# Peptides against a protein of PDB entry 4N7V, part 2

Target 1, 222 residues: chain A of PDB entry 4N7V
Amino acid sequence: TLRSITSPLVAHRLKPIRQKTKKAVVSILDSEEVCVELVKEYASQEYVKEVLQISSDGNTITIYYPNGGRGFPLADRPPSPTDNISRYSFDNLPEKYWRKYQYASRFVQLVRSKSPKITYFTRYAKCILMENSPGADFEVWFYDGVKIHKTEDFIQVIEKTGKSYTLKSESEVNSLKEEIKMYMDHANEGHRICLALESIISEEERKTRSAPFFPIIIGRKP

## One batch from the design tools (peptide; made by RFdiffusion4, then SolubleMPNN)

Design b1_p8_2_s3 (from b1_p8_2, 3 letters changed)
Fold by OpenDDE base, seed 4:
Structure b1_p8_2_s3 (fold): chain B 222 residues (1-222), chain A 8 residues (1-8)
Amino acid sequence: as target 1 above (222 residues)
Amino acid sequence: ALPLEFLE
């Protein structure tokens, strides 16, 4: 099943973006829908041959072939659907489109990993919890130049000197210099606080059913 | 930039 290889993408709260590659253009629209345009070159012109338009919650996929499959000249936005439109739910998406959906999902997840959900200013650092899940990225920009980037898979440290290294195990974390451990301790505290606040704010958001509370900024740079 | 190449 598609669900076994990827979850429905979630593009809520993401800012519009458009990125072109050789064979595809992926966009997050103002509506927070996600579009994958499959591109083919003909006579030195690029044409959109196929479009997957995915709802912001990832559950609905609309597929169309511009100009009856002849293609539409690549522009600054996806071509509008006209006719011969197919609409699928996530669980009913034909297998032939799974790879393209997965591409969209990976792109959205990447964008989410770079999209602030909570920005928390401490006495020593700017902490940012990102939108991706599970295990949201967490960045700490210390005012003195040290940076710590936590992901689900690793921790990257950039020291004041510019020295950069990646930690992939707890043993490596425990082997850090004492001065770096202090930064790590602060980062971990900020991370814990952001996660706690995320939970509390999300619960209030659920109760009120108002406009999204995120992204949110807590505190100010000293 | 968010590089992510798509190969059909």
Scores: peptide ipSAE 0.055, ipTM 0.793, DockQ to the pose 0.063
Fold by OpenDDE base, seed 5:
Structure b1_p8_2_s3 (fold): chain B 222 residues (1-222), chain A 8 residues (1-8)
Amino acid sequence: as target 1 above (222 residues)
Amino acid sequence: ALPLEFLE
């Protein structure tokens, strides 16, 4: 099943973006829908031959073929759907479209990993919890130039000198120099606080059924 | 720009 290889993409709260590659253009629209335009080149002109338009919650996929499959010249936005539109739910999407959906999902997840959900200013650093899930990326930009980037898979450290290294195990973390451990301790505290705030705010959103509270900024740069 | 290439 499609669900066994990817979850429905979630594009809520993401800013519009359009990213072109040689074979496709992927967009997050103002509506927070995601479009994958499949591009072919004919006589030095690029044409959109197929479009997958995915709802912001990833559960609905609309597929259409511009100009009856002849293609539409590539422009600065996806072509509007006209004829021969197919609509699918996530769980009944034909297998021939799974790879394209997976591409859209990976793109959205990448964007989410770079989209601030909570920005928290401490005395020493700007902490940012990102939108991706599970295990949201967490970045700490210390005002003195040190940077720590935490993901599910690793912790990247950039020291004042520009020296960069990646930690992938607890033993590596434990072997850090004492001065770096101080930064790590602060980063971990900021991370804990951001996760706590995320939980509290999300619960309030659920209770009030209000407009999204995120992204939020807590504190200010000293 | 995001470093994600489309592969069919």
Scores: peptide ipSAE 0.053, ipTM 0.792, DockQ to the pose 0.066
Fold by OpenDDE base, seed 3:
Structure b1_p8_2_s3 (fold): chain B 222 residues (1-222), chain A 8 residues (1-8)
Amino acid sequence: as target 1 above (222 residues)
Amino acid sequence: ALPLEFLE
C-alpha cells in the first residue's frame, strides 16, 4: 500500500512556494494544496503534461492532463483543470502515481523542516522548533556564534571557530568538550520548553476551533 | 532553492 511507504503529506501553515526541477515543478499554493507538474520539453519549450493536485491534508489527489494530454506551456502557476479529471483518496491512489506522490511528500517534509513553528528567544540564543514531524528539527543560534541543529537522526554543532561536526549517538554527545556540553545543555532546555509549549498551544487550538495559533514567537532578542 | 530532483 501507499501508506506502507509514506504517510499523507501535511501542508498546513506552509507558505506558498514554487520549486522547478528538470522534470517537474512542485508548488505549495495559497490554498495550502500541493501541486506536482510533470514537465516535458518540445522544441525548446517546456510543457506540463500531467498534474497531481494534492489537498492540504494529503488525503485527496486530483489528477488531470492539460490540453487533452497534449500539454500546456509551463507558466508561473499550475494550469487549471478542464476535462478528464480523476479524483482519488490517499488509500485508493493507483500505484502508477505513488512515486509522484512520494516526491510531493518529500518536498513538503523538507519545507516543513525549514518552517518555524515556535521561535523562542532565551538569554543566550534564538531557538526554533520546526514544523516537520515526527521529531521536528530544532535549531539553536547562540548570540556568540555557536549553532546547534538537532534532527531526528543527528545533532550538528558549529563552533565559534567555524569548526563543524555531526553527532549520531549518545556516546558521541557524552564525549564532547565541557564547554560544548554547556551549549548542548542550554539547547536541550530550550528544546524541552518548545515541545511543552507546542503541546499546550495545540490543545488550546483543539478546544477553541479557531484559526491556527502557529507560528508563534516567544520573547525577544536581548 | 531546495535540493530535490524528481527522477522518472
Scores: peptide ipSAE 0.054, ipTM 0.792, DockQ to the pose 0.063
Fold by OpenDDE base, seed 1:
Structure b1_p8_2_s3 (fold): chain B 222 residues (1-222), chain A 8 residues (1-8)
Amino acid sequence: as target 1 above (222 residues)
Amino acid sequence: ALPLEFLE
């Protein structure tokens, strides 16, 4: 099943973006829907032959073939659906479209990993919790030049000198120089606070069913 | 641009 290889994409709160590749254009729209345009070239002109329009919650996929399948000239936005529109739920999406959905999902996940959900300014650093899940990326930009990037898989450290390294185990973290451990401790504290705030705010959103509170900024740069 | 390429 599609669900066995990917979860429904979640594009909520993401800013509009359009990325063109040779064979496809992927967009997050103002509506937070995600569009994959499949592109073919003919006579030195690019045409959109197929469009997958995915709802912001990833659960609905609308597929259409512009200009009766002949294609529509590639423009600065997806072509509007006209005729022969198919609508699928995530679990009913034909297998022939799974790869394209996966592409959209990976794109959205990448965008989410670079989209601030919570920005928290401490005395020493700018901390940013991103939108991706599970295990949202967490970046810490210390005002003195040190940078720490935490992901689900690793921790990257960039020292003042520009020296960069990646930590992938507890042992490696424990072997850090004491001066770096101080930065890591601060980063971890900022991370904890952001996660706590995320939980509290999300709960309030659930209770009130109000408009999204995120993204938020807490504090200010000294 | 984000480092994603669509491969058919």
Scores: peptide ipSAE 0.054, ipTM 0.793, DockQ to the pose 0.064

Design b1_p8_3_s1 (from b1_p8_3, 4 letters changed)
Fold by OpenDDE base, seed 5:
Structure b1_p8_3_s1 (fold): chain B 222 residues (1-222), chain A 8 residues (1-8)
Amino acid sequence: as target 1 above (222 residues)
Amino acid sequence: AEFIYKDF
């Protein structure tokens, strides 16, 4: 099943973006819907031959073939759907479209990993918890130039000199110089706080049925 | 165009 290889994409709270590649254009719309435009070149002109429009919660996929399948010239936004459209739920999406859905999903996850959910200013750093899940990316920008980027898979450190390295195991973390460990300790504390705040705020959102509280900014740069 | 995503 599609669900066994990916979860429904989640585009809520993401800013609009349009990313063109050679064979496809992926967009997040103002509506937070996600569009994949499949592009074909003919006579030095690019045409959109197929569009997958995915709801913000990833559960509904609308597929259409512009201009009766003849294609529509590539523009600055997806072409509008015509009468001949197919609509599927996530669990009923034909397998022939799974690769395209996964393409959209990976794009959304990438965007989420770069979209601040919580920005927290400490005495020493700007901490940012991102929107991706599970295991949201966490970035710490120290005011003195040190940067730490935590992902589910690794920790990247950029020192004041610009020296960069990646840590993939606890043993590597433990082998860090004491000076760097101080930055790591601060980063970890900021991370803990952001996760705690995320939990508290999310619970309040659930209780109040309010408009989204995120993204939020806590504190100010000293 | 904030970042580059891979082609399909």
Scores: peptide ipSAE 0.172, ipTM 0.849, DockQ to the pose 0.118
Fold by OpenDDE base, seed 1:
Structure b1_p8_3_s1 (fold): chain B 222 residues (1-222), chain A 8 residues (1-8)
Amino acid sequence: as target 1 above (222 residues)
Amino acid sequence: AEFIYKDF
């Protein structure tokens, strides 16, 4: 099943973006819907031959073929659907479209990993918890120039000198120089706080069923 | 967000 390969994409709270490649254009719309335009070139003109429009919650996929499959000239936005529109739920999406859905999903996940959910200013750093899940990326920009980027898979450290390295195990973290450990400790504390805030705010959102509270900014740069 | 996404 598609679900065994990927979860429904989640594009909520993401800013509009359009990324063009040779064979595809992927967009997050103002509506937070996600569009994959499959592009072909003919006579030095690019045409959109197929469009997958995915709802912001990833659960509905609308597929259409512009101009009855003849294609629509590539523009600054996806072509509007006309006739012969197919609408699927996530679990009913034909297998032939799974790769394209995955393409959209990976894009959204990448965007989410770069989209601030919580920005938290400490005395020493700007901390940013991103939108991706599970294990949201967490970035710490120390005002003195040190940078720490935590992902589910690794921790990247950039020292004041510009020296950079990646840590992939706890043993490597434990082997850090004491001066770097201090930065790591602060980063971890900021991370904990952001996660706690995320939990609290998410619970309030659930209870109130109101507009999203995220993204949020806590504090200000000194 | 500054990044380059792969082609399909």
Scores: peptide ipSAE 0.176, ipTM 0.855, DockQ to the pose 0.131
Fold by OpenDDE base, seed 2:
Structure b1_p8_3_s1 (fold): chain B 222 residues (1-222), chain A 8 residues (1-8)
Amino acid sequence: as target 1 above (222 residues)
Amino acid sequence: AEFIYKDF
């Protein structure tokens, strides 16, 4: 099943973006829907031959073939759907479209990993918890130039000199120089606080059922 | 853009 490969994409709260590649254009719309436009070149003109439009919660996929399948000239936005539209739920999406859905999903996940959910200013750093899940990316930009980037899979450290390295195990973290451990400790504290705030704010958001509270900024740069 | 996504 598609579900065994990926979960439904989640584009909520993401800013609109349009990114062109050679064979596809992927967009997050103002509506927070996601579009994959499959592009072909003909006579030095690019045409959109197929569009997958995915709902913001990833559960509904609308597929259409512009201009009766002949293609529509590539523009600054996806072509409007025609009357010949196929609509699928996530669990009923034909397998032939799974790769394209995964492409959209990976794009959204990438965007989410770069989209601030919580920005928290400490005395020493700007901390940012991102939108991706599970295991949201967490970045700490120390005002002195040190940067720590935590993901579910690794921790990247950039020292003041620009020296960069990646840590992939607890053992490696424990082997850090004492100076770097101080930064790591602060980063971890900021991370803990952001996660706690996320939980509290999300609970209040659930109760109110109104406009999203995120993204949120806590504090200010000194 | 802050990043470049890979081709399909």
Scores: peptide ipSAE 0.173, ipTM 0.850, DockQ to the pose 0.131
Fold by OpenDDE base, seed 3:
Structure b1_p8_3_s1 (fold): chain B 222 residues (1-222), chain A 8 residues (1-8)
Amino acid sequence: as target 1 above (222 residues)
Amino acid sequence: AEFIYKDF
């Protein structure tokens, strides 16, 4: 099943963006829907031959073929659907479209990993918890130039000297220089706080019918 | 963030 390969994409709170590649254009719309335009070139002109429009919660996929399948000239936005539109739920999406859905999903996850959900200023650093899940990316920009980037899979450190390295195990973290451990300790504390606040804020957001709370900024640069 | 996504 598609669900065994990927979860429905989640594009809520993401800013509109359009990314063009050779064979596809992927967009997040103002509506927070996600569009994949499949592009073909003919006579030095690019045409959109197929469009997958995915709902913000990833559960509904609308597929159409512009201009009766002849294609529509590539523009600054997806072509509007006209006729011969197919609508699928996530669990009923034909297998032939799974790769295209995954393409959209990976893009959304990438955007989420670069989209601040919580920005937290400490005495020593700017901490940012991103929107991706599970295991949201967490970045710490120390005011003295040190940077720590935590992901689900690794921790990247950039030292004042510009030296950069990646840590993939707890043993490697434990083998760090003492001065770097201090930065790591601070990063971990900021991370803990952001996760705690995320939980609290999300619960309050669930209880209320107010506008979304995220993204949020806590504190300010000293 | 400015980036270019990989081709399909």
Scores: peptide ipSAE 0.175, ipTM 0.853, DockQ to the pose 0.123

Design b1_p8_3_s2 (from b1_p8_3, 4 letters changed)
Fold by OpenDDE base, seed 5:
Structure b1_p8_3_s2 (fold): chain B 222 residues (1-222), chain A 8 residues (1-8)
Amino acid sequence: as target 1 above (222 residues)
Amino acid sequence: AEFVYPEF
């Protein structure tokens, strides 16, 4: 099943973006829907031959073939659907479209990993918890130039000198110089606080059922 | 085009 290889994408709260590649254009619309435009070149002109439009919650996929399948010239936005529109739920999406959905999903997840959910200013750093899940990316930009980037898979450290390295195990973290451990400790504390705030705010958001509370900024740069 | 993303 599609679900066994990917989860429904979640594009809520993401800013609109349009990314052109050689064979596809992927967009997050103002509506927070996600569009994958499959592009073919003919006579030095690019045409959109197929469009997958995915709802913001990832559960509905609308597929259409512009201009009766003849294609529509690539423009600055997806072509509007006209005739022969197919609509699928996530669990009913034909296998032939799974690769395209996965591409959209990976794109959205990448965007989410770069989209601030919580920005928290400490005395020493700007901390940012991102939108991706599970295991949201967490970045710490120390005002003195040190940067720490935590992901589900690794921790990247950029020192004042610009020297960068990646830590992939607890033993590597434990082997850090004491001076770097101080930064790591601060980063971890900021991370803990952001996660705590996320939980609290999310619960309030659930209760109130109002407009989204995120993204949120806590504190200010000193 | 704020970021570079993988090709399809």
Scores: peptide ipSAE 0.196, ipTM 0.847, DockQ to the pose 0.118
Fold by OpenDDE base, seed 3:
Structure b1_p8_3_s2 (fold): chain B 222 residues (1-222), chain A 8 residues (1-8)
Amino acid sequence: as target 1 above (222 residues)
Amino acid sequence: AEFVYPEF
């Protein structure tokens, strides 16, 4: 099943963006829907031959073939759907479209990993918890030039000298120089706080059922 | 966030 390969994409709170590649254009719309335009070139002109429009929650996929399948000239936005439209739920999406959905999903996940959900300023650093899940990316920009980037899979450290390295195990973390451990400790504390705030704010959003609170900024740069 | 996503 598609679900065994990927979860429904989640594009809520993401800003509109349009990314063109050779064979596809992927967009997040103002509506927070995600569009994949499949592009073919003919006579030095690019045409959109197929469009997958995915709902912001990833659960509904609308597929259409512009201009009766003849294609529509590539523009600055997806072509509007006309008559021949197919609508699928995530679990009923034909396998022939899975690769395209996965492409959209990976794009959204990447965008989420670069989209601030919580920005938290400490005495020593700017901390940013991103939108991706599970295990949201967490970046710490120390004012002295040190950077720590935490992901679900690794921790990247960039020292003042520009020296960079990646840590993938607790053993490697424990082997850090004492000076770097201090930065790591601060990063971990900031991370803990951001996760706690995320939980509290999310619960309040659930209770109030109002406009989203995220993204949010806590504190200010010293 | 400005970047180029990998090819399809």
Scores: peptide ipSAE 0.198, ipTM 0.851, DockQ to the pose 0.119
Fold by OpenDDE base, seed 4:
Structure b1_p8_3_s2 (fold): chain B 222 residues (1-222), chain A 8 residues (1-8)
Amino acid sequence: as target 1 above (222 residues)
Amino acid sequence: AEFVYPEF
């Protein structure tokens, strides 16, 4: 099943963006829907031959073929759907579209990993919990120039000197210089706090019918 | 922010 390969993409709270590649253009729209435009080149002109429009919650996929499959000239936005439109739920999406859905999903996950959900200013750093899940990226920008970037898979450290390295195990973390461990400890504390706040705020958001509470900024730069 | 995404 598609679900065994990927979860429905989640584009809520993401800002509009358009990313062009050779074979596809992927967009997040103002509506927070996600569009994948499949591009072909004919006579030095790029044409959109197929469009997947995915709802913000990832559960509905609308597929259409511009100009009855003839293609529509590539523009600054997806072509409008006309007559030949197919609509699928996530669990009913034909397998032939799974790769394209996965492409959209990976793009959204990348965008989410760079989209602040919680910004938390401490005495020493600007901490940012990102929108991606599971295991949201967490960045700590220390005011003195040190940077720590935590992902589900690794921790990247950039020291004051500009020296950069990646840690992929607890053993490597434990082998850090004592001075770097202090930064790591602070980063971990900020991370814990952001996760706790995320939980609390999300619960309140669920209980209310208001606009999304995120993104949120806590504190201010000293 | 600018995003770079691999080719399809």
Scores: peptide ipSAE 0.205, ipTM 0.855, DockQ to the pose 0.127
Fold by OpenDDE base, seed 1:
Structure b1_p8_3_s2 (fold): chain B 222 residues (1-222), chain A 8 residues (1-8)
Amino acid sequence: as target 1 above (222 residues)
Amino acid sequence: AEFVYPEF
């Protein structure tokens, strides 16, 4: 099943973006829908032959073939749906479209990993919890130039000297220089605070059923 | 965006 390969993409709160590649253009629209335009070249002109339009919650996929399948010239936005459209739920999406959905999903996940959900300014650093899940990326930009990037899989450290390294185990973290451990400790505290705030705010969103509270900014740079 | 995204 598609679900065994990927979860429904989540494009909520993402800013519009349009990314062109050779064979496809992927967009997040103002509506927070995601569009994959499959592109072919003919006589030095690019044409959109197929469009997958995916709802912001990833659960509905609308597929259409512009201009009766003849293609529509690539433009600055996806072509409008034609009269011949197919609409699928995530679990009913034909297998032939799974790769395209996965592409959209990976794109959205990447965008989410770069999209601030919570920005938290401490006395020493700008901390940013990103939108991706599970295990959202967490970045810490210390005002003195040290940078820490935490992902679900690793921690990247950039020291003042520009020295950069990646940590993938707790033992490696424990082997850090004492001065770097201080930065790591601060980063971890900021991370915990952001996660706590995320939980609290998300619960309030659920209760109020209102517009999203995110992204949020806590504090300001000193 | 300043990021490079994978090809389809």
Scores: peptide ipSAE 0.208, ipTM 0.852, DockQ to the pose 0.133

Design b1_p8_3_s3 (from b1_p8_3, 3 letters changed)
Fold by OpenDDE base, seed 1:
Structure b1_p8_3_s3 (fold): chain B 222 residues (1-222), chain A 8 residues (1-8)
Amino acid sequence: as target 1 above (222 residues)
Amino acid sequence: AEFIYKEY
């Protein structure tokens, strides 16, 4: 099943973006819908031959073939659907479209990993919890130039000297120099606080059913 | 296909 290889993409709170490659253009629209335009070149002109329009929650996929399948000239936005539109739920998406959905999903996940959900300014650093899940990326930009980037899989450290390295185990973390451990401790504390705030704010969102509270900024740069 | 995302 599609669900066994990917979860429905989630584009909520993401800013519009359009990214072109040779064979495809992927867009997050103002509506937070995601569009994959499949591009073909003919006579030095690029045409959109197929469009997958995915709802912001990833659960609905609308597929259409512009201009009766003849293609529509590539523009600055996806072509509007006209006739012969197919609409699928995530679990009913034909297998032939799974790869394209995955493409969209990967893009959205990447965007999410770089989209601030919570920005928290401490005395020493700017901490940012990103939108991706599970295990959201967490970045700490210390005002003195040190940077720590935490992901689900690793921790990247950039020291003041510019020295950069990646830690992939707790053992490696424990083997850090005492100086860098201080930065790591602060980063971890900021991370904990951001996660706590995320939980609290999300619960309030659920209760109020109001507009999204995120992204949010806590504090200010000293 | 590969893509690169930059936040500007």
Scores: peptide ipSAE 0.026, ipTM 0.694, DockQ to the pose 0.077
Fold by OpenDDE base, seed 4:
Structure b1_p8_3_s3 (fold): chain B 222 residues (1-222), chain A 8 residues (1-8)
Amino acid sequence: as target 1 above (222 residues)
Amino acid sequence: AEFIYKEY
């Protein structure tokens, strides 16, 4: 099943963006829907031959073929659905579209990993918990120039000198110089706080019928 | 921020 290889994408709270590659254009719309435009070139002109429009919660996929399948000239936004429209639920999406859905999903996850959910200013750093899941990215920008980027898979450190390295195990973390460990300790504390706040705010958000609480900023730069 | 994604 599609669910066994990917979860429904989640584009809530993401800002609009459009990224073009040779074969496709992927967009997050103002509506927070996600569109994958499949592009073909004819006589040095690019045409959109197929569009997957995915709902913000990832559960509904609308597929259409512009201009009766002949294609529509590539523009600055997806073409409007007019011909050959099909609607699928996530669990009913034909297998032939799974790769394209995965493409959209991975793009959304990338965007989410760079989209602040919680920004927390400490005495020493700007801490940012991102929107991606599971294991949201966490970045710490120390005011003195040190940067720590935590992901589910690794920790990247950029020192004041510009020296950069990646840590992939606890043993490597434990082998850090004491000075760097101090930065790591602060990063971990900020991370814990952000996770706690995320939990509390999310619960409160669930209880309310207002607009989303996120993104949120806690504190201010000294 | 700029987002870069490579097709697969």
Scores: peptide ipSAE 0.027, ipTM 0.696, DockQ to the pose 0.140
Fold by OpenDDE base, seed 2:
Structure b1_p8_3_s3 (fold): chain B 222 residues (1-222), chain A 8 residues (1-8)
Amino acid sequence: as target 1 above (222 residues)
Amino acid sequence: AEFIYKEY
C-alpha cells in the first residue's frame, strides 16, 4: 500500500513555493495545496502534461491532464483543472501515481524541515524547532558561531572554527569534549523547552479551533 | 534557494 511507504503529506502553515526541475514542477500554493506538474518538452516549449493536486492534509489527490492530454504551456502556476478530473483518496490512489506522490511528499518534508515552527531565543542562542515530523529538526545557532543541528537521525555540530562533524549515537555524544558538551546541554535544554511549548500551544489550538498559533517566536535576541 | 529539492 501507499501508506506502507509514505504517510500523507502535510503542507499546513507552509509558505508558497514553486520549484522547477527537468521533468516536473512542484508547488505549494497559497491554499497550502501541493501541485506536481509533469513537464514535457516539445518544439523548444515546455508543456504540462499531467497535474497532481494534493490537499494540504495529503488525503485527497486530484489528477487532471491539461488540454485532454495534449498539454498546457508551462507557466508561473499550475494550469487550471479541466472538467475531466479524477479525485482519489490517499488510500485509493492508483499505484501508477505513487512515485509522483512520494516526490511531492519528499519535497514537502524537506520544506517542513526548513520551516520554523517555534523560534526560541535564549541568552546564548537562537533555537528553532522545525515543522517536520516525526522528530522535528531542531537547530541551535549560538551567538558565538557554534551551530548544532539535531534531526531524528543525527546531530551535526559546527564549531567556531568551522569544523563540522556528525554524531549518530549516544556514545559519540558522550565522547564529546567538555566544551562542546556545554553547547549540547544548552541545545538539549532549548529543545526540551520548545517541545514543551509545542505541546502546550497545540493543546490550546485544539481547544480554540481557530487560526493556527504557529509559527511562534519566543523571546528576543539579547 | 533554501528549499531546493531534487529527486535523483
Scores: peptide ipSAE 0.026, ipTM 0.689, DockQ to the pose 0.138
Fold by OpenDDE base, seed 5:
Structure b1_p8_3_s3 (fold): chain B 222 residues (1-222), chain A 8 residues (1-8)
Amino acid sequence: as target 1 above (222 residues)
Amino acid sequence: AEFIYKEY
């Protein structure tokens, strides 16, 4: 099943973006829908031959073939659908479209990993919890130039000198120089606070049923 | 584009 290889993409709260590659254009629209335009070149002109339009919650996929399959000239936005439209739920998406859905999903996850959900200014650093899930990326930009980037898979450290290294285990973290451990301790504290605030704010958002609370900024740079 | 997605 598609679900066994990917979860429904989630594009809520993401800013519009359009990225072109050789064979496809992926867009997040103002509506927070995600579009994959499949591009083919004819006589040095690019045409959109197929479009997958995915709802913001990833659960509905609309597929259409512009101009009855003849294609529509590539423009600055996806072409409008015609009458020959197929609509699928996530679990009913034909296998022939799974790779394209995965492409969209990976793109959205990447964007989410770079989209601030919570920005928290401490005395020493700007901390940012990102939108991706599970295990949101967490970045700490210390005002003195040190940077720590935590992902689900690793921790990257950039020292004042620009020296960069990646830590993939607790043993490697424990082998850090004492000076760097201080930065790590601060980063971990900021991370804990952001996660706690995320939980509290999300709960209030659920109860209130108002406009989204995120993204949120806490504090100011000293 | 603000973000770049690369497939490897």
Scores: peptide ipSAE 0.027, ipTM 0.688, DockQ to the pose 0.156

